# Designs tried in a protein design run: peptides against a protein of PDB entry 3T6J. Part 288

Target 1, 375 residues: chain A of PDB entry 3T6J
Amino acid sequence: PIVESYIGFIESYRDPFGSRGEFEGFVAVVNKAMSAKFERLVASAEQLLKELPWPPTFEKDKFLTPDFTSLDVLTFAGSGIPAGINIPNYDDLRQTEGFKNVSLGNVLAVAYATQREKLTFLEEDDKDLYILWKGPSFDVQVGLHELLGHGSGKLFVQDEKGAFNFDQETVINPETGEQIQSWYRSGETWDSKFSTIASSYEECRAESVGLYLCLHPQVLEIFGFEGADAEDVIYVNWLNMVRAGLLALEFYTPEAFNWRQAHMQARFVILRVLLEAGEGLVTITPTTGSDGRPDARVRLDRSKIRSVGKPALERFLRRLQVLKSTGDVAGGRALYEGYATVTDAPPECFLTLRDTVLLRKESRKLIVQPNTRLE
Target 2, 372 residues: chain A of PDB entry 3T6J as posed
Amino acid sequence: PIVESYIGFIESYRDPFGSRGEFEGFVAVVNKAMSAKFERLVASAEQLLKELPWPPTFEKDKFLTPDFTSLDVLTFAGSGIPAGINIPNYDDLRQTEGFKNVSLGNVLAVAYREKLTFLEEDDKDLYILWKGPSFDVQVGLHALLGHGSGKLFVQDEKGAFNFDQETVINPETGEQIQSWYRSGETWDSKFSTIASSYEECRAESVGLYLCLHPQVLEIFGFEGADAEDVIYVNWLNMVRAGLLALEFYTPEAFNWRQAHMQARFVILRVLLEAGEGLVTITPTTGSDGRPDARVRLDRSKIRSVGKPALERFLRRLQVLKSTGDVAGGRALYEGYATVTDAPPECFLTLRDTVLLRKESRKLIVQPNTRLE

## One batch from the design tools (peptide; made by RFdiffusion4, then SolubleMPNN)

Design b2_p26_6_s2 (from b2_p26_6, 13 letters changed)
Fold by OpenDDE base, seed 3:
Structure b2_p26_6_s2 (fold): chain B 375 residues (1-375), chain A 26 residues (1-26)
Amino acid sequence: as target 1 above (375 residues)
Amino acid sequence: MLLSGPLGVAGEVYPVAKEGEVVVAP
């Protein structure tokens, strides 16, 4: 339909245990022009899923072609307006019944109306490029995040009758080289197993899929980018992610050792992964602003995205998926919380950087949505 | 779900639709 809507208990990000949905509702109109790009992405999805860094045995057995549309939101009721949505949020249903994806195009457009002079933590040489390509790069990221992020991977399940949805004798865990030793039992879900880290972990996986697959020429072609433009889109997408990882520190509460926003925690984790990769891929440099107060700069070496960044992200993303598929909560928690830990340890001194982030915090922007009238 | 940034990202005032019209912000 040209008008899309939903209402109900949808997203669980506000639940500390990731289980209870927030009541949400939206009304939106289909943007046909932008939807065409996502339709092309859907047409390539089955092939692109094979490019993900895990064995086919850890991917869905049957590809269920989803819907993907770009929507212009007229009204959204909830704690926040997303840039993209993948529903349902139940992995079992995604595997068996399929899913729907939407990009909230006008939300994306609004999100990037930042004035150059207010753009924090970037090198001056990157600012113009960032402003130019932030929107387009984020369209790519949203498409990949929803469709191939949330829409990818398999949960290993033993049903109530004791049957497995995988061959226990032949499926090998690529991280251990051993047979599968853990799975989801009847009544166990992603959220019930991984609980406090479930939402952020899944967002991290989806964001990582976006970064990883945006390097694929076919993806960029689908979105209409070629040559130097394609490379700039890649660069800005990765740059935006590492910047977001720094900005994420705003949403960490040191006194409680907790995160207040799942996506920002996820982005911080990705930043940590890319920093760990080393070799000058990502550099965060504390500086002094023109006002004489603390500032910082994030630098991403474009030339090292494929050589250093991609392999690091590949390894990390594979680990995320394997641990998710096998229901290995202990391993998953150890991995994820390890990267999500915020300390003041050198060289990054993240707690000190957090003070800088808070100091440079932008004023909250509000989205005012229109009224529509039907005759 | 993906958020473009922190909750409460950059907002615009969208035009009010006239009767029978659907106004979409670009």
Scores: peptide ipSAE 0.087, ipTM 0.559, DockQ to the pose 0.077
Fold by OpenDDE base, seed 5:
Structure b2_p26_6_s2 (fold): chain B 375 residues (1-375), chain A 26 residues (1-26)
Amino acid sequence: as target 1 above (375 residues)
Amino acid sequence: MLLSGPLGVAGEVYPVAKEGEVVVAP
């Protein structure tokens, strides 16, 4: 078998300032069959990067072909096991040296095994479709999230010698129509500048890239989906995201006004963006469960994903990238924290919905480490 | 950094392998 591993201080999600890495390690075996899909995605990456909703001047100057591998994890040591990984975490290295992507395939398989009777917050008519396509849609999302999410975008930098990695005279901020007015100085990084919001903000950008690009026929084709299946995968991927945004409320602590999980905060932000788009795209309806206690239903109008959802996400995603590229912490924080705010304001009444989410909370899955034999 | 994390899905209690038992996680 082809064995892959990593070990060290890698991910900074547990650092409130996003700077200090947690000690992690895994040992995994390459799944060749699943890796083939991601290899095809890599082969299309340079072209797909051009589909992202920002000017080429805000994208990496040089496309560095990354590795992308599906892994069956044998052991994982850390605070949480991910579904996908993009490393290194240093933007400068990603831009100059390249990066590697992995999908933890067997983790995904375990994480998304959901019993129909336990599936919360979905309409009955969506449950079977959701169960059927949850896995495949998530493979698509993880691939896009890691490769084209975390693997995309340029940081505008002035180096220690005063040189810029962009043309100050010709590069225009697409949001303002003006020349670039802010950038990263020597020694400044994404994490150092955006600090407390850096991780969640970047996850939000990556998740948004996934949702946005999964609408592209080429992406679905790479994963082997065409026709009605492709549309179902798209629908379930978007449905999963809006549902996740509701579930995310579990990870908000009202008393401290903070989020305990960066990805879930990101998913809540996306939910807020899609709700703001209006036009009946997303609806969250409080209901009463069969037990007579509060429940809720999330509805996504499939017919409005491209007409309403995509444009809303496009605008939002572009803003995320522009603010990231320019190192505009004030603008970025204002945007992101605005959408990440949880209140009980109508019509959504998110704090009330949080109570419902907590009431319907399911037990966390236990990931059990396999025992391997050499036969 | 920048991992797609697992969504908290309902805990299917996968049977914990007893000592000497090979449990194949799906």
Scores: peptide ipSAE 0.072, ipTM 0.563, DockQ to the pose 0.079; fails the geometry check
Fold by OpenDDE base, seed 2:
Structure b2_p26_6_s2 (fold): chain B 375 residues (1-375), chain A 26 residues (1-26)
Amino acid sequence: as target 1 above (375 residues)
Amino acid sequence: MLLSGPLGVAGEVYPVAKEGEVVVAP
């Protein structure tokens, strides 16, 4: 077997300022069969990056071919086990030296083990489809999230000598139609500038990239989906995201007006974006469960994903990237915190929905580290 | 990094293997 490992201060999600890494480590075995799908995705990455909704001037100047491997984890030391990893976490190194992506395949397999009777907040007609395609759709999402999410975009920088990594005279901000008015100065980083929103904002960008690009036939083909299966994978991926946005309310603390988990905050933001798109794309309906207690149903109109959802997500994702590239902290904070705000205002009544989410909360899932056998 | 929903967020890793959790090394 091919063994991979890493150890060190890697992820900063537990730092409120997004700067200090938590000590983490794993030992894993390469899953060759699953890695082959991600290798095909890597082979298409340069072309797929062009499909992202920002000008080439906001993308990396030079494409650096990354590695992407599916791993079966033998041991993991850390506060949480991820589904996917993109390293290093330093944007400058990602741009100049490249990066590596991994999918933790056996962790995903455990995460997908959902019993139909315990599946919350979905319409009955969606449950079987969701169970069938949750795993495959999440493989697509992880691949896109890591490789083309975290692996995309350019930071505009003025170096210590005063030189810019972009042409100030010709590069236009697609949101304003004007020249670039802000950038990162020497010594400024994504995390140092965006601080308290940096982690969640970046995860939101990466998740949005996944949803946006999963609509592309080439992506689905790489993962082996065509025709009706491809459409079902798309539907379930989007459905999973809007459901996750509702589930995310568990991780909001109303008394402190804060989020306790960056990825869940990101998923809630995406839900808000898709709800704002309107036109019946996403509907959350409070209901009464069979037990007589509050429940809810999330509906996603699959026929409106491309016509309503994609344009809404495109605009939002472009704004995220433009604000990130230009180091516009004020604009970025205003945008992101606006969508991350949780109130009980109608029609959604999110604080009331939060009570329902907490009431329907599943027991905490535990991952037990596997044993290996020599056959 | 991507977390796999509630499991990814709330999941704890224990260094104890259960009989049903076997990873076959290629």
Scores: peptide ipSAE 0.079, ipTM 0.585, DockQ to the pose 0.106
Fold by OpenDDE base, seed 1:
Structure b2_p26_6_s2 (fold): chain B 375 residues (1-375), chain A 26 residues (1-26)
Amino acid sequence: as target 1 above (375 residues)
Amino acid sequence: MLLSGPLGVAGEVYPVAKEGEVVVAP
């Protein structure tokens, strides 16, 4: 078997400033069969990057072919087990040296065992589809999130000698129609500049890339989905995201006005974006459960994903990228924190919904390390 | 960077070991 491992101060999600890594490590075995799908995605990555909603001038100058491997985790030491990993976490290195992607396949598989009766916040008609396609849709989302999410976009930089990695005279900001007015200076990084929002913002960008590109027929084909199956995978992926945005409220602390988990904050932001799109795309309805206590339902109108959802996400994702590329912290913070704000304002009443989410919270699952045998 | 997941599940993701051994080909 092929064994992969890493160890060290790698992920900064637990650092309030997004800079200091948590010490973590894993040992995993390569899943060759699943890795083959991700290799096909890698083979299409250069073309798929062109489908992202920003000008080529905001994308990497040179495509560097990364590795993408599906891993079965034997052991993971850390505060949490991810579904996927993209490393290194330094954008400059990603752009100049390359990067590696991994999907923790057996972590994703744990989600497959959800009992229908325990699925919260879904319409009854969606539960069966959700159960059926949750796994496959996660594979798609993880692949896109890591490879084309974290693996995309350019940072505009002025080096220590005053040279720019972009043409100041010709590159236009697509949001303003003007020349580029801001950039990263020598020694500035994404994390150092965006600090408290850096991790969650980047996760939001990556998740948005996943949702956006999963609509592309080539992506679904790479993963082996066609026709109605492809549409169901898309639907469930989007449905899962909006549901996750609701579930995210668990990780908000109203008293401190802070989020305790970067990815969940990101998912809440996406929910807010899609709610803002309106037109009946996403609806959250407070209900009463069979126990007589508060409940809720999230509805996603499948027919509006492409017509309403995609354009909304496109605009949002482009803004995220442009603000990231230009190092516009003020604009980026204003945008992101605006969507990340949790209030009890109608019609959503998110603080009230949070109480419902907490009430319906599932029991914490345990991690059991598997045994491995050679056959 | 990480994708914490599975998506749509609140809390820490703890993979439950399958009752069975993970079969790894040499």
Scores: peptide ipSAE 0.072, ipTM 0.553, DockQ to the pose 0.130; fails the geometry check

Design b2_p26_6_s3 (from b2_p26_6, 10 letters changed)
Fold by OpenDDE base, seed 5:
Structure b2_p26_6_s3 (fold): chain B 375 residues (1-375), chain A 26 residues (1-26)
Amino acid sequence: as target 1 above (375 residues)
Amino acid sequence: TLLPGPTGVAGEVYPVASLGTVEVAP
């Protein structure tokens, strides 16, 4: 077997300033069969990067082919087990040296093992589709999230000698129509500059890339989906995201006006973007459960994903990238915190919905080590 | 991408989730 491991201060999700890593480590075995799908995705990555909604000037100057493997975790030490990883966590190194992607396959299996009777906030008609396609759709999402999410975009930098990695005279900001007005100076990083929003903002960008690119037929083909199956995978992926945005409210602390989980904050932001798009794309309806207590249902109109959802996500995702590339912290914070704000304002009444989410929350899982079997 | 989980309370019994069986191929 091929064994992979890593250990050190790696992820900064628990740092309020997004800079200090927590100690983490794992030992895993390469799953060759599952890795093959991600290898196909890597083979198409350069072309798929061109499908992202920003000019080539905001993308990496040179595509560096990354590794992407599926791993089965034998042991993991840390505060949380990831479904996927993109390393290193330094954007400058990602741009100049490249990066590695991994999917933790057996962790993904745990993530979608929810029983039908415990599946909350979905319409009954969607539950069977959700159960059937959650796993496959999650594989697609993780692959896109890591490889083309975290693996995409350029930071505009002025080095110590005063040289720019972009042409100041010719590069145009697609949002303003003007020349580039801000960039990263020597010693400035994504995390140091965007600080408290850096982790969640980047996760939001990566998740948005996943939703946006999963609409591309080539992506679905890479994962082995065609026709009606491909459409169902797309639908379930988007449905899962909007549901996750609702579930995210569990991780908001109203008294402190803060979020306790970067990915869930990101998913809530995406939900807000898609709700803002309107036109019946996403609907959250308060209901009464069989126990007579508050419940809710999330509905996604699959027929409006491409016509309403995609354009909304395109505009939002482009703004995220442009603000990231230019190091525009003020603009980025205004945009992101605006969507991340949780109030009880109508029509959504998110604080009220949070009470419903908390009422319907699942028990926390205790993850245990796997068994091994010689094949 | 992390697996977020709900927070528990003191005395709460948490379900155990297995990472399954890892197949070791030559």
Scores: peptide ipSAE 0.127, ipTM 0.730, DockQ to the pose 0.105
Fold by OpenDDE base, seed 2:
Structure b2_p26_6_s3 (fold): chain B 375 residues (1-375), chain A 26 residues (1-26)
Amino acid sequence: as target 1 above (375 residues)
Amino acid sequence: TLLPGPTGVAGEVYPVASLGTVEVAP
């Protein structure tokens, strides 16, 4: 349909336990031109899923062709406007019935409207490139995040009759080299088991899928990028993510040792993973701004994205998926909370950096309803 | 995927970000 609507208790980001949906709704108009790009991505989805860093046994048994549409939002009711949506949020339904993806195109456009003079934490040499490619790179990221992030992976389940949806004798955990030792029992869900970390963990997995797969030439080609442009889009996408990881500190509450936004926590975790990779891939340097107050610079070494970044992210992403598939809450929590911990330990001194981030934070935006024009 | 940072809350003064003009094809 040209006009699409979306309404119900859908997203659980506001639930501390990640289970109860917030009432949300929108009315939107299909953007046919942008939707065509996502349709091409859908056409390649089955093949691209095979590029993810886990065995086929940890991927969905049957590929179900999803819908993917770019939408221009007319009105939105909710606590926050997403850039993209993947529904339903129930993994069992995603596996058996399929899913739908949407990109909120005009919301993305608002996000892309960054003034150079207000762009924080980047090297001067990166600012123009960042501004130029932020939009396109984010389109790539959103597409991958929704379709191949949220749309990927299998949960190992034992049903109420005791039957498994995997072969216990032959499926091997790639992290341990052993047979599968844990799974979801009847009535257990991703959210019910992983609870307080479920939303952020899943967002982290989806974001990681985006970064990992955006390195694939076919993905960039689908979005119309080749040669130097493709490399710039990749660079800016990764740069945006590491920058977002720093910005994420705004949403950490030290006194409560908690995060206020699942996505920002996820981005911080990814930053930590890439920092841990070392070898000069990511550098965060405290500086002094032109105003004489604390500032910081994030540097990403472009030449090390594939050699250092990709392998680090691959290992991490595989661990995320394996722990998710096996319902290993203890292992998953240990991994995720380990990377999500914010301390003032050197060399990063994240709590100190947080003060800098807060000092340099951007004002919140009031998103206003668009007008319409008939063609 | 959410935008970095929260949107404005009713009653507070924030910079306005317009969703622009939506073209509706018949």
Scores: peptide ipSAE 0.125, ipTM 0.747, DockQ to the pose 0.108; fails the geometry check
Fold by OpenDDE base, seed 3:
Structure b2_p26_6_s3 (fold): chain B 375 residues (1-375), chain A 26 residues (1-26)
Amino acid sequence: as target 1 above (375 residues)
Amino acid sequence: TLLPGPTGVAGEVYPVASLGTVEVAP
């Protein structure tokens, strides 16, 4: 239908244990023109899933063609308005019954409305490019994040009758080289097992899928980018992510060793992964602002995205998926919390950088509901 | 879901951002 809506206990991001849904509701109108590129992405989804860095045995057994629609939000009731949605949030239902994806187009437009002079933590040479391509790059990221991020991967399950949804004798864990030694039992879910890290971990996986697959030429073609434009979109998408990882420090509470926002924690983790890759891929440099107070600059070497960034992200993303599929909470927690730890250790000195981020933070925007026009 | 950026922390001043005009095509 041209008008879409939902209401209920949907998202669990506000629950520290990732289990209890927040009551949410929206009404939105289909943007037919903007939906076309997402339909093309859906048409390529089955093939693109094969490009993800895990064996087919860790992917869904059967591809279920999802809906993907660009929506303009008329009203949204909740803690925050997302840029994209993948529902249902139950992994078992996603893999057996299918799912729906939406991009909230007018929300994206608001997010892109940044004045150049207020754009923090970027090199001057990157600001104009960032402003130009932030929107298009984020459209790519949203599409990939929802459809191929949240819409990818398999949970290994033993049902109540003792039957497995995988062949125990032939499926090999690509990280260990061994047979599968853990899985989800009847009644166990992603959220119930991974609890406090479940939401952020899943967002990190989805964001990583976006960065990883945006390097694929077919993806850029689907969104209408070729040549230099495609490379700029890739660059800005990755640049936006590493910048977001720095901005994420605003949402860390040192006194409680706690993250207050799942997506921002996820973005910080990705930043840490890309920093760990080294080789000059990502550089965060403390500076002094024009006001004489602390500032910082994030630099991403575009020439190293494919050679350094992609392999690092590939390894990390595979580990995320394998640990998720096997229900390995201990391994998953060790990996994720390791990258999510914020200290003041050199060379990054993240706690010091956090002070800079807080000093330079932007006020939250008050989003006003739109009006409508009949065409 | 995907959030476009940092959200959930309120500042003292809330700049207004409009979701614009939604076009409805039957």
Scores: peptide ipSAE 0.146, ipTM 0.762, DockQ to the pose 0.121
Fold by OpenDDE base, seed 1:
Structure b2_p26_6_s3 (fold): chain B 375 residues (1-375), chain A 26 residues (1-26)
Amino acid sequence: as target 1 above (375 residues)
Amino acid sequence: TLLPGPTGVAGEVYPVASLGTVEVAP
C-alpha cells in the first residue's frame, strides 16, 4: 500500500491566538479510487480559481499544482480527527512553494452513518435526502474547502526591501473602488495580524468557497453527479451547512463570550449571512418535540439557493478575501465578529436556541482505529 | 476541516465508533 504520514506542531485551532500548533500525527493509506476524483479536481483547479468572486489581482500570481489525495486513516494522534487537511499553514509558502491537500475518507464515512430517528433539526421531508447525500456532499465540500478554499487568495505584501508583490498603481480594491491602502509588512503573517479570529475566519472563507463553488456544474461533474443528483448534492451541502450553523451554538460559551471551536464558529457565521439574505432562504423555527420538550427545525428553500443564497455568499466571500488580502484587521474583525455575535435578539433568539441545541445534543463519539484487509 | 461534531477525549467514556475496515492493495 501507499502510506502517508505527518507529525508535528501543525494545526493552531486550539491556540487562542491562532498561532501555536497542536502536536499531532497520523498514519494513513492512500485510497486510490477516491483520490482519482480529487485528481480531477486538481486538474480543474486553475480554471475554478477564476470563478471565485475576486479579481485575479487578489489571487495567486502563479498557479502551483498541488497534491490532493484521499487517505484512509489507520491512526491519528490528536485532540480531534479532521475530515480534510491543507498544509503547510503558512500563506507565504502556499503562495510560493505549493501545498498538499488530503481528505480523510474513512473519517467522513463515520459521519455518514446517521440514524434517521436521531437526526435533529431537519424537516421530515429532508431527512431521507440528507441521509442519502450527506456523504457525497461532504466529499465535494472537503475537496473544495481544502483545495480552493485554503488554496486560494493572495496576501498583499511589502517585503523587507520595500518592494510590493502587487502594482500599487493599478490594483483596485473591488469593495472600495480605490487603490490598495493596506498590506502585510515584512514578518507579518495572517495569524499574527488577525490573531484571535484568524483560524475561524479562514475556515469560514474555506467553507464559503465550498458552498459557492459547489454550485458550479463542472465541480459536480468532476465528482460524478449530474442532473437531479447534482441538484440534490448541492441542496444537501447547503442544508448541512445551515444545520451546522445551528449546531454550532453548542460550542459557544455565553459567560465568556467566546467560541470553543473555530469551524463551528465559522459555520454559525455562514448561517447568519444566509439568514441576513432573507427572502425565505433559511428559516429556523422553534418547535416542540415528541417528548414535549423544545426542539427546532431548519428549512432551506432549494429554489432560492442560486437566486438569493449565491449572491449573498458571493458578496460576503469577496469581503472576506479583500480584507484578508489587504491585512485590514479592523475591517475584518468588525465584519467577522459582527456575524459571530450570539445574542437573544429576535427573531432568531440564538441564546434560547442554544438551550434547545444543548437539550438535543448528541453524545460525543470516541473514534477508534480501523482494521486492515487485503483486497 | 473538522466534522460538525465533537470527538471523544482520552480518559472519558463515550460511545465508540470505528474507522471501519481499510482495504489495502498489496
Scores: peptide ipSAE 0.229, ipTM 0.781, DockQ to the pose 0.115; fails the geometry check

